# Peptides against a protein of PDB entry 1ZZD, part 30

Target 1, 109 residues: chain A of PDB entry 1ZZD
Amino acid sequence: FQVVNPYLLRDLVDLGIWDEGMKQYLITQNGSIQGLPNVPQELKDLYKTVWEISQKTIINMAADRSVYIDQSHSLNLFLRAPTMGKLTSMHFYGWKKGLKTGMYYLRTQ

## One batch from the design tools (peptide; aimed at target 1 G85 S89 Y93)

Design b2_p20_4_s2 (made by RFdiffusion4, then SolubleMPNN; from b2_p20_4, 14 letters changed)
Fold by OpenDDE base, seed 1:
Structure b2_p20_4_s2 (fold): chain B 109 residues (1-109), chain A 20 residues (1-20)
Amino acid sequence: as target 1 above (109 residues)
Amino acid sequence: SEEEEAEKLFEENKEEFLEA
C-alpha cells in the first residue's frame, strides 16, 4: 500500500479530479502531483513539502489504513538524509505497528 | 533472535527516527 496524504486527497476530491485514473497515476508517480496539468500551481507548491512530513506519521497512516492507495506493492517512504539507524528504526516501527509487508520503495532526496 | 536484535537497534536509534 501507498499512504496518501489526507490533505492531498481532500484537495484532489475538492477539485473533482479524484478517480481511479488519478489513483493509478499517483501510484506510478509515487505520490507526485507535479506533472498534473489540472492541479493549481498553489497546490503543487504546497505538496512539494512531502519530504518534510514525519516518517512516523506516514507509518502511522499506513498502519491505520485510513487513507491509502491499494496496490500489490508495499509502503513507499521518503527520506532526505537517511542513516542506517534511522532506517532500522523505521523498519522496526513499521513492524510494531502491524505492517506485514516490507518497504518496497525507499526514496531519498 | 532476529526480533530481539531489531528491538535493540530500534531502541538505540529511535530518537533519530522520531525526529524525522
Scores: peptide ipSAE 0.027, ipTM 0.466, DockQ to the pose 0.584
OpenDDE base, seeds 2, 3, 4, 5: peptide ipSAE 0.018, 0.020, 0.023, 0.013; ipTM 0.371, 0.437, 0.386, 0.265; seed 5 fails the geometry check

Design b2_p20_4_s3 (made by RFdiffusion4, then SolubleMPNN; from b2_p20_4, 13 letters changed)
Fold by OpenDDE base, seed 1:
Structure b2_p20_4_s3 (fold): chain B 109 residues (1-109), chain A 20 residues (1-20)
Amino acid sequence: as target 1 above (109 residues)
Amino acid sequence: SEEEKLEELYNKYKEEFLAS
């Protein structure tokens, strides 16, 4: 199965480009957004490192909050107990830091 | 929401992360 970074999912939603087509694209691209023309380069750079991490490591680092894409191509959002809270906060901090540095980002209340 | 819970988790462990 494939794990999608929940922060990436959030950013794609905020960009208004998340849909069934995007989901299928991510499945075929193993979670990579590097080939998407409608994604700002800053976001590609931000998530490049994440994509380069092995799936096993990604699963561990995102254990508390993960989007799972299984072999049936279903999208499941899992909310677990914060057993990996420190790693989750690290991911969130990195993501938020990118936003603070002028990264293109849309927020919806 | 998931985002709200992520923020809560972030705030909870932010200091621990920065101190490590």
Scores: peptide ipSAE 0.027, ipTM 0.404, DockQ to the pose 0.206
OpenDDE base, seeds 2, 3, 4, 5: peptide ipSAE 0.022, 0.023, 0.018, 0.018; ipTM 0.411, 0.413, 0.375, 0.328

Design b2_p20_4_s4 (made by RFdiffusion4, then SolubleMPNN; from b2_p20_4, 11 letters changed)
Fold by OpenDDE base, seed 1:
Structure b2_p20_4_s4 (fold): chain B 109 residues (1-109), chain A 20 residues (1-20)
Amino acid sequence: as target 1 above (109 residues)
Amino acid sequence: SELEELEKLYEKYKEEFLES
């Protein structure tokens, strides 16, 4: 199953593009929105899945063993670079909130 | 908790995330 960042889900809904087709697309693409032509680039820059992180970073994360993500899970992360301290804190806060709030689970059918 | 570990991990590697 895949875990969708609630903020991503909200943004997709706000764009009016969330539907069954989008859901199936995300399932097929392991949660990635990078290939969607109808999603603004700014959202693509904001949201990336763990699978879109560089292999080096994945290896580093795995080496720390603080977090384990198996192949059946996908987690969206905020990856947009903040431009100021306040944005940095807001960015991280949003990321944490996404993890702490109810996540939307996509199940393969 | 898992969340706390994720937070620590993010703080440690966020720069690499941005470069990915």
Scores: peptide ipSAE 0.030, ipTM 0.443, DockQ to the pose 0.117
OpenDDE base, seeds 2, 3, 4, 5: peptide ipSAE 0.025, 0.028, 0.026, 0.025; ipTM 0.392, 0.336, 0.399, 0.384

Design b2_p20_5 (made by RFdiffusion4)
Pose (drawn by RFdiffusion4):
Structure b2_p20_5 (pose): chain A 109 residues (1-109), chain P 20 residues (1-20)
Amino acid sequence: as target 1 above (109 residues)
Amino acid sequence: EEEELKEFMEVVEKYEDDLY
């Protein structure tokens, strides 16, 4: 099979750019849209992959919501070019933010 | 112990804003 994010899909059709220079490009690019030459910046900002969102924002939003969480939440973490240093900063950042669950799975590469 | 903690904090500060 293979199916594209339906919201991203609706928008590409609404621009008529859903030409084949897309279904193919999208698959051989991990489903990223940053650096597509013909896509508005607003769409780029709206459809960031998790690999394209700073794990800092992920942790912050987790900290925000956590004051309302009686228990905890499964906080999966995603690192692009993972170094031991970046992981250390990610752990400490979540730790100093007072999170109960600093990390569920680490998805990487 | 204090030297090890200082080195750890330097690593944390270096990478604090690069959590990609």

Design b2_p20_5_s1 (made by RFdiffusion4, then SolubleMPNN; from b2_p20_5, 8 letters changed)
Fold by OpenDDE base, seed 5:
Formats: C-alpha cells, structure tokens, sequence
Structure b2_p20_5_s1 (fold): chain B 109 residues (1-109), chain A 20 residues (1-20)
C-alpha cells in the first residue's frame, strides 16, 4: 500500500479498476501504471514515478534554479537502466543549459 | 573556433535526441 500514491488510488477507484490484483501489480511495478492497458494515457502522464519523468524536464528545472544561485545545486537523476549513451546525453544537455556544476548524482533501481 | 563550436553544437543536438 505504501507504494501507491493516495491520489492515484482515488482515481483508480473512480475508474472502477481497483482491486487486489491491481494492488499486487502496482507493488511489483514499484507504483508504476505505465504498463496498464486499461488506464487512460492522461492518467499515466499525471502519475509518473521519479523513474519515468522526462530527464530533459528535470534538467530544465535544475537549469532554471541555477540562474539564481552562485553555485548550481547537485542534480539528482533517476534512471531504471542507465547506459553510457544516456549518461553522455544528460551531460551534454546539462552543459547546453548552462549548469554550473558537472556533478550529477545518479540513482538507479 | 567558430567551426569547432558548430561541431560541438551538432554533437549536443545528437545526444539531446537520445533523451525523452
């Protein structure tokens, strides 16, 4: 139950798809509903886990914050399956956005 | 230096397309 966002739970109940099977599925998927065919895409977009949020969006937000500080805060990025290609992409994208710090903290599942 | 900058921009663009 701890892996389920209470607002997500409400919306799943409203859709009439909440049951014990759904609960067990979410537990095994670490709270992700992205793989469920009976969930509207709009709801999937609303309830992305930290592992599913666009990396570009996260970096953009960090870049926006860095404009107002002397030293850029360290950036936390979450990836399910990081590759060297993805890491390089994030590095260059961060550089392009003017991040003052090259320090990125990568979190993995 | 301008040519080097253009090459760098192309590289950045390529890697940007690998992000979602």
Amino acid sequence: as target 1 above (109 residues)
Amino acid sequence: EEEELEKLEEIVKKYENNLY
Scores: peptide ipSAE 0.047, ipTM 0.455, DockQ to the pose 0.360
OpenDDE base, seeds 1, 2, 3, 4: peptide ipSAE 0.035, 0.034, 0.042, 0.040; ipTM 0.453, 0.464, 0.453, 0.462

Design b2_p20_5_s2 (made by RFdiffusion4, then SolubleMPNN; from b2_p20_5, 8 letters changed)
Fold by OpenDDE base, seed 2:
Structure b2_p20_5_s2 (fold): chain B 109 residues (1-109), chain A 20 residues (1-20)
Amino acid sequence: as target 1 above (109 residues)
Amino acid sequence: DEEELEELLEIVEEYEDKLD
C-alpha cells in the first residue's frame, strides 16, 4: 500500500474531484493517481517524482493526531527509493515529534 | 494495509486547509 501525498490531496480538492469515490480509488490503487482519467497529466507527472517531499508533513500530522490512529495500526510512511540515511532521518524525526507510544514504519513505494 | 491507509487519509483530510 501507499500513503497519498497530502499536497496531492489538496490539489485533488482544488480540482473539485475529491470525494468518497476518489478516496476509495486511491486506496485500491495504493495511492496512485496515474490511472485517473480526470486528473491532469501535469499532476501525474509531478507526483510521480515527488513522492518523498511531503513525508515530513505526514509525520507532523500523525504526531498531532496520534490519538486518532488506532493502536492496532501503525503509522506507515513510504518513500519511493529510500536510502539508509533517509530512512534513519525519517525515523529520528518521527521519534522527535512524539511518535514514541506507537510504532511507525517506513516502507518503499 | 487498506485500513491503515484509510485512517491516514482521514487524518490528512483534516489538514486540507492548513496545507502550505
Scores: peptide ipSAE 0.024, ipTM 0.370, DockQ to the pose 0.026
OpenDDE base, seeds 1, 3, 4, 5: peptide ipSAE 0.013, 0.009, 0.016, 0.015; ipTM 0.352, 0.278, 0.375, 0.353

Design b2_p20_5_s3 (made by RFdiffusion4, then SolubleMPNN; from b2_p20_5, 9 letters changed)
Fold by OpenDDE base, seed 1:
Structure b2_p20_5_s3 (fold): chain B 109 residues (1-109), chain A 20 residues (1-20)
Amino acid sequence: as target 1 above (109 residues)
Amino acid sequence: SEKELEELLKIVEKYKDKLY
């Protein structure tokens, strides 16, 4: 499943643009907001360079989210595209190697 | 749904102090 960056979620809510359409868009775009016309450039720039939470926190948040969120679309995506596993690997690799930018989403199968 | 979003926001708030 896909775990959205908690700051991103907050900011989208604060902007009043979070809805089902936005949710589905993020799923299809693998968490990227760069193509969204209704998102301020400031936020796009921010989420190019932000790594906000530890892996432990990410995992804990993912576990908590799994209780409440609908993972059907994300699950279906992984079933259809097993290469999404590479994103998970890259995510953890990036963290391990000390990347502090561009890692604003988590994918797990 | 709105209810789902509220739950997500609670999760965000829960871990807010653990964010870098």
Scores: peptide ipSAE 0.024, ipTM 0.245, DockQ to the pose 0.036
OpenDDE base, seeds 2, 3, 4, 5: peptide ipSAE 0.015, 0.016, 0.021, 0.015; ipTM 0.310, 0.266, 0.453, 0.362

Design b2_p20_5_s4 (made by RFdiffusion4, then SolubleMPNN; from b2_p20_5, 8 letters changed)
Fold by OpenDDE base, seed 5:
Structure b2_p20_5_s4 (fold): chain B 109 residues (1-109), chain A 20 residues (1-20)
Amino acid sequence: as target 1 above (109 residues)
Amino acid sequence: DEEELKKLLELVEKYYDKLD
């Protein structure tokens, strides 16, 4: 099945550009909004980064413990700095919230 | 990966209020 980031879905709805055509486009583009001319570049940058890192995180967790552990060490270093600690907290809070409150499924297989 | 993570965190901070 294909899952869409719930925050992305919300933002697209708020922009008033969510419709059946947009849905089909995202299906064909595997969730990417990078090619959409009616989406602000800042939003593209946000979800590009989130998408890329999230995919890596999921894959690394499942397939490569060593890579995951290495990332954990990096996160630990960030937590030692107050500024990075705050950012890390926000990141994981948002991530956990997204996972817990549900994802939007474009289609199921 | 560390640099990418840093960039992500900066974006999260910027958009956190909107994303919650």
Scores: peptide ipSAE 0.014, ipTM 0.256, DockQ to the pose 0.060
OpenDDE base, seeds 1, 2, 3, 4: peptide ipSAE 0.008, 0.014, 0.011, 0.014; ipTM 0.211, 0.347, 0.265, 0.255; seeds 1, 2 fail the geometry check

Design b2_p20_6 (made by RFdiffusion4)
Pose (drawn by RFdiffusion4):
Parts: structure tokens; sequence; C-alpha cells
Structure b2_p20_6 (pose): chain A 109 residues (1-109), chain P 20 residues (1-20)
């Protein structure tokens, strides 16, 4: 099979750019839209992949919501070019933010 | 004291690799 994010999909049709220079490009790009030559910046900002969102923001939003969480939450973490140093800063940052669950799975590469 | 020194070191590591 293969299906595109329906919200991203609606927007590409609404711009008529849902030409084949897309269904194909999208698959051989991990479903990223940054650096597509013909897509508005607003769409680029709205449809960031998790690999394109700073794990800092992910942790911050987790810290924000956590004061309302009686228990904890499954906080999966995503690293692009993973170094031991970046992982260390990610662990400490979640640690000093007071999180109960610093990391569920680490998804990488 | 050892814990405070360790945390200070971790803040330095965080500053260095704050692009995780």
Amino acid sequence: as target 1 above (109 residues)
Amino acid sequence: DEMEEFIAEMEEILEEYDDF
C-alpha cells in the first residue's frame, strides 16, 4: 500500500501541486516536506516530521503537560545524528525538568 | 558536594550539546 497524511494531502490538492513530482518524492524522502521547492513555508512549519522537531521542544511540552499527569507518560525520543553527547544532554535535560519518564524507546539513525 | 559537582558538569555538557 502507501497513504499520505490526509491533512498534508488536502493541502497539496488545494494547491494543485499534487502532481507526480510529489507522491514519488515524498516516499523517497521519508515523507518530509522541508526543502520541497514548491511548498509554502507555512505548510513546511505545520508538517514537520518528528525527526525535524527539536527533542528540546518535545521535552518541554512533556514537562508542561506533566504537572497535570498523576502518573507518567510514554515519552518516545527521536534523534537524527545521534552522538553520545547529544543523548547525554537529552537525558539530563529531561532529568532536570523533573520528568518521571525520561525516555521510553530511543528511535534513531 | 560530589552531587553538586556532578550536576555542574552535566550543565556544561548540556550547554555544549544543546542541539539534541

Design b2_p20_6_s1 (made by RFdiffusion4, then SolubleMPNN; from b2_p20_6, 11 letters changed)
Fold by OpenDDE base, seed 1:
Structure b2_p20_6_s1 (fold): chain B 109 residues (1-109), chain A 20 residues (1-20)
Amino acid sequence: as target 1 above (109 residues)
Amino acid sequence: DEEKKKLEEAEKLLEKYSDF
């Protein structure tokens, strides 16, 4: 079952916009607040779902960590609508960034 | 060389799909 992020809930309450309608909205939007006009951009940036985060950024961070990590670690990537082109680009980009061989997991929405 | 050129072309092609 879907659980609302408790910190997001707190901030929505603090904004005075939490109600049953908001709850149902979040359920239908899989937790995304990006489409809400009455939410500050700062909070939208803070509470991005895994589907709204740049996977390129994730790869960059993983590449940065790999410089200091001996053992390969699992990398989880998330694509809302994967295509062969996107998958190939992700693999190529990871290779270009010098990621060590390891377990790369792809999750789709 | 030819291999390098092909790689560069592939990189260009992949760039348009790099929005992820």
Scores: peptide ipSAE 0.070, ipTM 0.350, DockQ to the pose 0.688
OpenDDE base, seeds 2, 3, 4, 5: peptide ipSAE 0.070, 0.055, 0.079, 0.061; ipTM 0.365, 0.331, 0.340, 0.323; seed 4 fails the geometry check

Design b2_p20_6_s2 (made by RFdiffusion4, then SolubleMPNN; from b2_p20_6, 10 letters changed)
Fold by OpenDDE base, seed 4:
Structure b2_p20_6_s2 (fold): chain B 109 residues (1-109), chain A 20 residues (1-20)
Amino acid sequence: as target 1 above (109 residues)
Amino acid sequence: SALEKALAEAEKILEKYSDF
């Protein structure tokens, strides 16, 4: 299961370049914007150094989605440098937010 | 595809959480 950073989409919309063509481009490029000539370098650098979104944000979004999803869902978490402390924090934060069921997919960069 | 599904979901999230 792949997760797309919603803030990337926001930034592309802010640039006025988000459309169906751009969507298809991202699909073919597996989410990479590095090859887009009409995207500022600062934005490319940002999404080069940032791995998806913060884990806390991902968990919050998952919790919000669970309100409207009848079926069990999966949660994808992304860690650039996973540590036991981070994993523990993520797990209990998810628990606190009500994500007691479902499958957690841990992705590492 | 998985990416298409992810994009669709991200768009929904964007609509919910953005000022657009």
Scores: peptide ipSAE 0.049, ipTM 0.549, DockQ to the pose 0.022
OpenDDE base, seeds 1, 2, 3, 5: peptide ipSAE 0.047, 0.040, 0.040, 0.049; ipTM 0.520, 0.605, 0.602, 0.619

Design b2_p20_6_s3 (made by RFdiffusion4, then SolubleMPNN; from b2_p20_6, 11 letters changed)
Fold by OpenDDE base, seed 4:
Structure b2_p20_6_s3 (fold): chain B 109 residues (1-109), chain A 20 residues (1-20)
Amino acid sequence: as target 1 above (109 residues)
Amino acid sequence: MEEEKLLEEAEKLLEKYSDF
């Protein structure tokens, strides 16, 4: 079942834009607020869906953390439209960054 | 020589598919 992010809900209420229409919009957009013109960019950046986050950034952050973990990350990556080329590049990029686990799960939309 | 070649190929792939 779908659950609205309670923090997002609060912020939308604080903006005075929460109503049944907004609820239906979020459902239709699978939680994305990127298309909302009346939402500040700061909130759009804060409430990115997993499909709106750079996987390169995720890999970088994983690499940065990797020096402080004993084993490895269960690093999950998310691609709307995976291709062999993108997957290969992501694997090599993760490898080049020194990740033991370049990808544990791949999620696709 | 083999390792360098593999790295060069990997870099080409990274350049081609850098947007992820």
Scores: peptide ipSAE 0.267, ipTM 0.780, DockQ to the pose 0.774
OpenDDE base, seeds 1, 2, 3, 5: peptide ipSAE 0.241, 0.247, 0.257, 0.211; ipTM 0.753, 0.757, 0.759, 0.722

Design b2_p20_6_s4 (made by RFdiffusion4, then SolubleMPNN; from b2_p20_6, 10 letters changed)
Fold by OpenDDE base, seed 5:
Structure b2_p20_6_s4 (fold): chain B 109 residues (1-109), chain A 20 residues (1-20)
Amino acid sequence: as target 1 above (109 residues)
Amino acid sequence: MKEEEELKKMEEILEKNSDF
């Protein structure tokens, strides 16, 4: 189930741009605020959806965490338009970064 | 040598599909 991020809601209220229209916008945009002109970039960066985050960054973060753990991660990756090339590249990239286990789950939009 | 060639091919794939 989809839950409204209460922090995002608060920040939009604080910006004075929260209304029923904004609510409907978020619903139609699956929670994305990237298209909102009245939202500061800092907040856009903060409230990126899983589809807007670089999966390379996620892999890097996982690799960085691997230094502190002995076991594999349960890593979920998200691609709107996955291709075999991208998947292969992601797996190879993860391997090259020293991940003990490759991608556990792939989510597609 | 064979392993190096395979690695190179994988790196080429990575470079071509690095937008993730």
Scores: peptide ipSAE 0.120, ipTM 0.655, DockQ to the pose 0.869
OpenDDE base, seeds 1, 2, 3, 4: peptide ipSAE 0.107, 0.112, 0.099, 0.089; ipTM 0.647, 0.626, 0.636, 0.631

Design b2_p20_7 (made by RFdiffusion4)
Pose (drawn by RFdiffusion4):
Structure b2_p20_7 (pose): chain A 109 residues (1-109), chain P 20 residues (1-20)
Amino acid sequence: as target 1 above (109 residues)
Amino acid sequence: IEEEAEELQKEAEELVEEAE
């Protein structure tokens, strides 16, 4: 099989750029749209992959929501070019933000 | 919090370079 994010899908059809220079490109690019040559910036900002969102924002939104969470939440973390230093800062940042769950799985590479 | 996290990251990277 293979299916594209239906929201991203609707928008690519609404621009008529859903030509084949897409279904193919999208698959051999991990389903990323940044740096596609023919796509508006607004769509780029709205359809960021989790690999393209700073884990800093992920942790901040988790900290925001956490004051309303009686228990905890499964906070999966995603690192692109993972170094031991970046991981250390990610752990500490979540730690100093007062999170109960600093990390569920670390998905990487 | 951000400054301290950055400092820790730099220190961890320096330690990894020294070990290598």

Design b2_p20_7_s1 (made by RFdiffusion4, then SolubleMPNN; from b2_p20_7, 8 letters changed)
Fold by OpenDDE base, seed 3:
Structure b2_p20_7_s1 (fold): chain B 109 residues (1-109), chain A 20 residues (1-20)
Amino acid sequence: as target 1 above (109 residues)
Amino acid sequence: IEEEAEELEKLTEELARLLA
């Protein structure tokens, strides 16, 4: 089971390369952008290591982005082994950071 | 911005279904 990262979609839109062709490409590549020549390597590196990024860092990034937009993007978290305690901690941390909405996407490796 | 966010959400869900 694979899910496309909503932040990835946003970044592709921001790059101006999102279209039906890109959508079909992502479907055939199971969400991977590693093979796209018109995507900056920085983004490839970012999403290549999505499962290794600290969830705290992800929450911080979401909170920072929310400062500049009227409606914050849905929070997308990737956990290898989620526990109720960890989810609770993440929820409260997000609240402390001023996130407008709670966790919307939670995926496990 | 809100309209774009909603569009991205719908697209994400669509892709998730196709990749499932």
Scores: peptide ipSAE 0.018, ipTM 0.317, DockQ to the pose 0.027
OpenDDE base, seeds 1, 2, 4, 5: peptide ipSAE 0.016, 0.007, 0.012, 0.017; ipTM 0.271, 0.275, 0.199, 0.235

Design b2_p20_7_s2 (made by RFdiffusion4, then SolubleMPNN; from b2_p20_7, 9 letters changed)
Fold by OpenDDE base, seed 1:
Structure b2_p20_7_s2 (fold): chain B 109 residues (1-109), chain A 20 residues (1-20)
Amino acid sequence: as target 1 above (109 residues)
Amino acid sequence: IEEEAEKLEREAELEALKAA
């Protein structure tokens, strides 16, 4: 099996943004860093191919973790004008704050 | 996979500390 690219992990650590929240975010995004607003574009470009290679690993990790996800709490979001960027940021924020369950319901105006 | 990922994470952190 494949493993998470250690260079990606290193770079995220160097950026000071690597934590459990980031780890969970990557799992939910199948290893994609493209949606992260606090990651330099140069790194996003660099790790496109790497992300593709590690996708299988990320999916496997997500599948394994899904068995242990606590669904006792949910994040409900209410947005007037939702954008993909905003949704991504809010999702990331939730994971960074240690929520055991991702966004469950989105309500828009 | 999880164990290996955690290992790599620790290694990356160590490398980052050395490079900083």
Scores: peptide ipSAE 0.018, ipTM 0.288, DockQ to the pose 0.017
OpenDDE base, seeds 2, 3, 4, 5: peptide ipSAE 0.018, 0.016, 0.025, 0.015; ipTM 0.360, 0.324, 0.288, 0.327; seed 4 fails the geometry check

Design b2_p20_7_s3 (made by RFdiffusion4, then SolubleMPNN; from b2_p20_7 with Q9E E11K A12T E18L A19L)
Fold by OpenDDE base, seed 5:
Parts: structure tokens; sequence; C-alpha cells
Structure b2_p20_7_s3 (fold): chain B 109 residues (1-109), chain A 20 residues (1-20)
């Protein structure tokens, strides 16, 4: 079963928008609040799911870490809707950033 | 391959924005 993040739950309650409808919405959206019009943007930024985190940021972090190790860390990326263009861009960007190893693991939603 | 790489580099900037 899906567990709601307790901190997210708290903030939604504080906003006065938590109800059974909201609960069902979160279940169907795999915990994402990005599509909710009545949620402040600051909360949307705070409670991004693993599928909503910038993939570019992940690649940048991996490249930064690779400076201090012999082998690049395993690069794990999560894409909600991967396209051939996105995949090609990711590989090229990783190469440009000096990653020794391409994408090791790709998970799709 | 070199020409393809250069062209890909130009397009990458636009495509990378889709990853954010």
Amino acid sequence: as target 1 above (109 residues)
Amino acid sequence: IEEEAEELEKKTEELVELLE
C-alpha cells in the first residue's frame, strides 16, 4: 500500500485542503501534488517525488562526485515518460560532463 | 560521426531543459 508522507500530510492539513478526495487524488497520482491548483508552489517544490526531481540535477551531482573517485558512481535515473530524444540527450550530457560510465540503470514509471 | 556529434551538441541544450 502507499503511505502518505507525514510531513506532506501535515502541511496539507494546515492548508485546510486535506480530505478523502485529496487522499484518493494522491493515490492515483502516486503521491504527486504538482497538479493541484490550490497548493502553494513552495510546497510543490519541497515535496517532489523521485519522478519529479530534475534529471539534470542528478547528472550534475553524479559528475561532481566523479571528480573524487576512480570510477563514476552508478547513475540511476527515473523517468516518467522517456522519449528517444530525452535518452539521447541524457547520454550526451553525461558524456559531456565527463562521466566515465553511461547511465547504469534507468527506471521508468 | 563528428558532424552528428556537433549537431547533437547544439540540440542538447534544448533537450536537457526537458529533463528538469
Scores: peptide ipSAE 0.014, ipTM 0.330, DockQ to the pose 0.116
OpenDDE base, seeds 1, 2, 3, 4: peptide ipSAE 0.012, 0.014, 0.011, 0.012; ipTM 0.345, 0.210, 0.310, 0.309; seed 2 fails the geometry check

Design b2_p20_7_s4 (made by RFdiffusion4, then SolubleMPNN; from b2_p20_7, 10 letters changed)
Fold by OpenDDE base, seed 5:
Structure b2_p20_7_s4 (fold): chain B 109 residues (1-109), chain A 20 residues (1-20)
Amino acid sequence: as target 1 above (109 residues)
Amino acid sequence: IEEESEKLEEEAEKEALERA
């Protein structure tokens, strides 16, 4: 497996900020560039990891898809720091949005 | 797997530098 996305690597090289220090930083941050002050916001938005995507947005997309799906589909959520309160909120939010099935897969970082 | 990952990163870095 590859630790750094090759397209991200290209863009970091184009910015002239790629070096061994940057590589080690990304490894320690599990590929996240969100904390880098010298990276344009456009790139941060483009290269969000699965852990940085709004779970609410994921639920919304799943709800939209479920309107056209007869067979129940799996809802997958990725949580960096799950709490019982957050899990409960997401479950009820999904229910409110009319999801046919509950959350099937929960992954933690 | 780790060694393979490092090799892939090295190759990607080389390709990125060539395209820059």
Scores: peptide ipSAE 0.024, ipTM 0.340, DockQ to the pose 0.012
OpenDDE base, seeds 1, 2, 3, 4: peptide ipSAE 0.017, 0.023, 0.019, 0.018; ipTM 0.287, 0.335, 0.351, 0.329

Design b2_p20_8 (made by RFdiffusion4)
Pose (drawn by RFdiffusion4):
Structure b2_p20_8 (pose): chain A 109 residues (1-109), chain P 20 residues (1-20)
Amino acid sequence: as target 1 above (109 residues)
Amino acid sequence: EEEEEEELLEEIDESLEEWL
């Protein structure tokens, strides 16, 4: 099979750019849209992959919501070019933010 | 070994400064 994010899909059709220079490109690009030559910036900002969202924002939104969480939440973490240093900063940042669950799985590469 | 440990500690400190 293979299916594209339906919201991203609706928008590419609404621009008529859903030509084949897409279904193919999208698959051989991990389903990323940044740096597509013909796509508005607003769509780029709206459809960031998790690999394209700073794990700092992920941790902050988790800290925000956590004051309303009686228990905890499964906080999966995603690192692009993972170094031991970046991981250390990610753990400490979540630790100092007072999170109960600093990390569920680490998905990487 | 000691040079590798110092390089790792410098990388960790630089990463913490970028995050905090």

Design b2_p20_8_s1 (made by RFdiffusion4, then SolubleMPNN; from b2_p20_8, 7 letters changed)
Fold by OpenDDE base, seed 2:
Structure b2_p20_8_s1 (fold): chain B 109 residues (1-109), chain A 20 residues (1-20)
Amino acid sequence: as target 1 above (109 residues)
Amino acid sequence: ELEELEKLLEEIKKELEEWF
């Protein structure tokens, strides 16, 4: 079980803010750095967790990639609190965007 | 059962309006 992205760890070390307190903070926040005031916004944008990215954005990115992907393409979505309504909407949106395979994996927090 | 279906439909409608 890995809590901290290794590249994020590197960048936090480079910033000189990595310590035991930071480690415990990240564990408590499930790897999120969004709430840290001493972290540049660029890093926050770069290291958004799967729970911090809109599912619509994920679908858009998948649709863009699907132009270059064959039948084996699949979409993985992560939802903190999925509902049937949300899932249905996501399926329809994926279909509208031209995804051939649709959603294959759903993960929940 | 019918009430639950109606609630589900309203939820779907709400979400669809946000996505489209």
Scores: peptide ipSAE 0.042, ipTM 0.463, DockQ to the pose 0.841
OpenDDE base, seeds 1, 3, 4, 5: peptide ipSAE 0.031, 0.037, 0.035, 0.039; ipTM 0.467, 0.456, 0.454, 0.452

Design b2_p20_8_s2 (made by RFdiffusion4, then SolubleMPNN; from b2_p20_8, 8 letters changed)
Fold by OpenDDE base, seed 1:
Structure b2_p20_8_s2 (fold): chain B 109 residues (1-109), chain A 20 residues (1-20)
Amino acid sequence: as target 1 above (109 residues)
Amino acid sequence: MEEELEELLKEIEEELKKWF
């Protein structure tokens, strides 16, 4: 089911760009605002979808937390277009970073 | 084995810079 981000909705209202057209745009773009010319870059950086976040950054943040986690954490990774090279690279990078779980689920589009 | 792994890890890091 779709979940409305109330913070994004507020910021789009505060920008004066919230209307029925914007609502339909967000539905068609699966919540992405990256293609909106009238949205400030700071808001585009704040409201990244999982497909727009660097997976390397996610792996780094996971590695940084992992030293404080007794067992392991369910690290999920998100790739629009997975390749054997990308997958191998992510696995070995996660391993080199000392992750016990390098990838729990892979999500793709 | 260790040297081969280090070389592979460097190649992987360069690939990661390209994609992420």
Scores: peptide ipSAE 0.023, ipTM 0.418, DockQ to the pose 0.215
OpenDDE base, seeds 2, 3, 4, 5: peptide ipSAE 0.021, 0.019, 0.022, 0.022; ipTM 0.392, 0.317, 0.433, 0.359

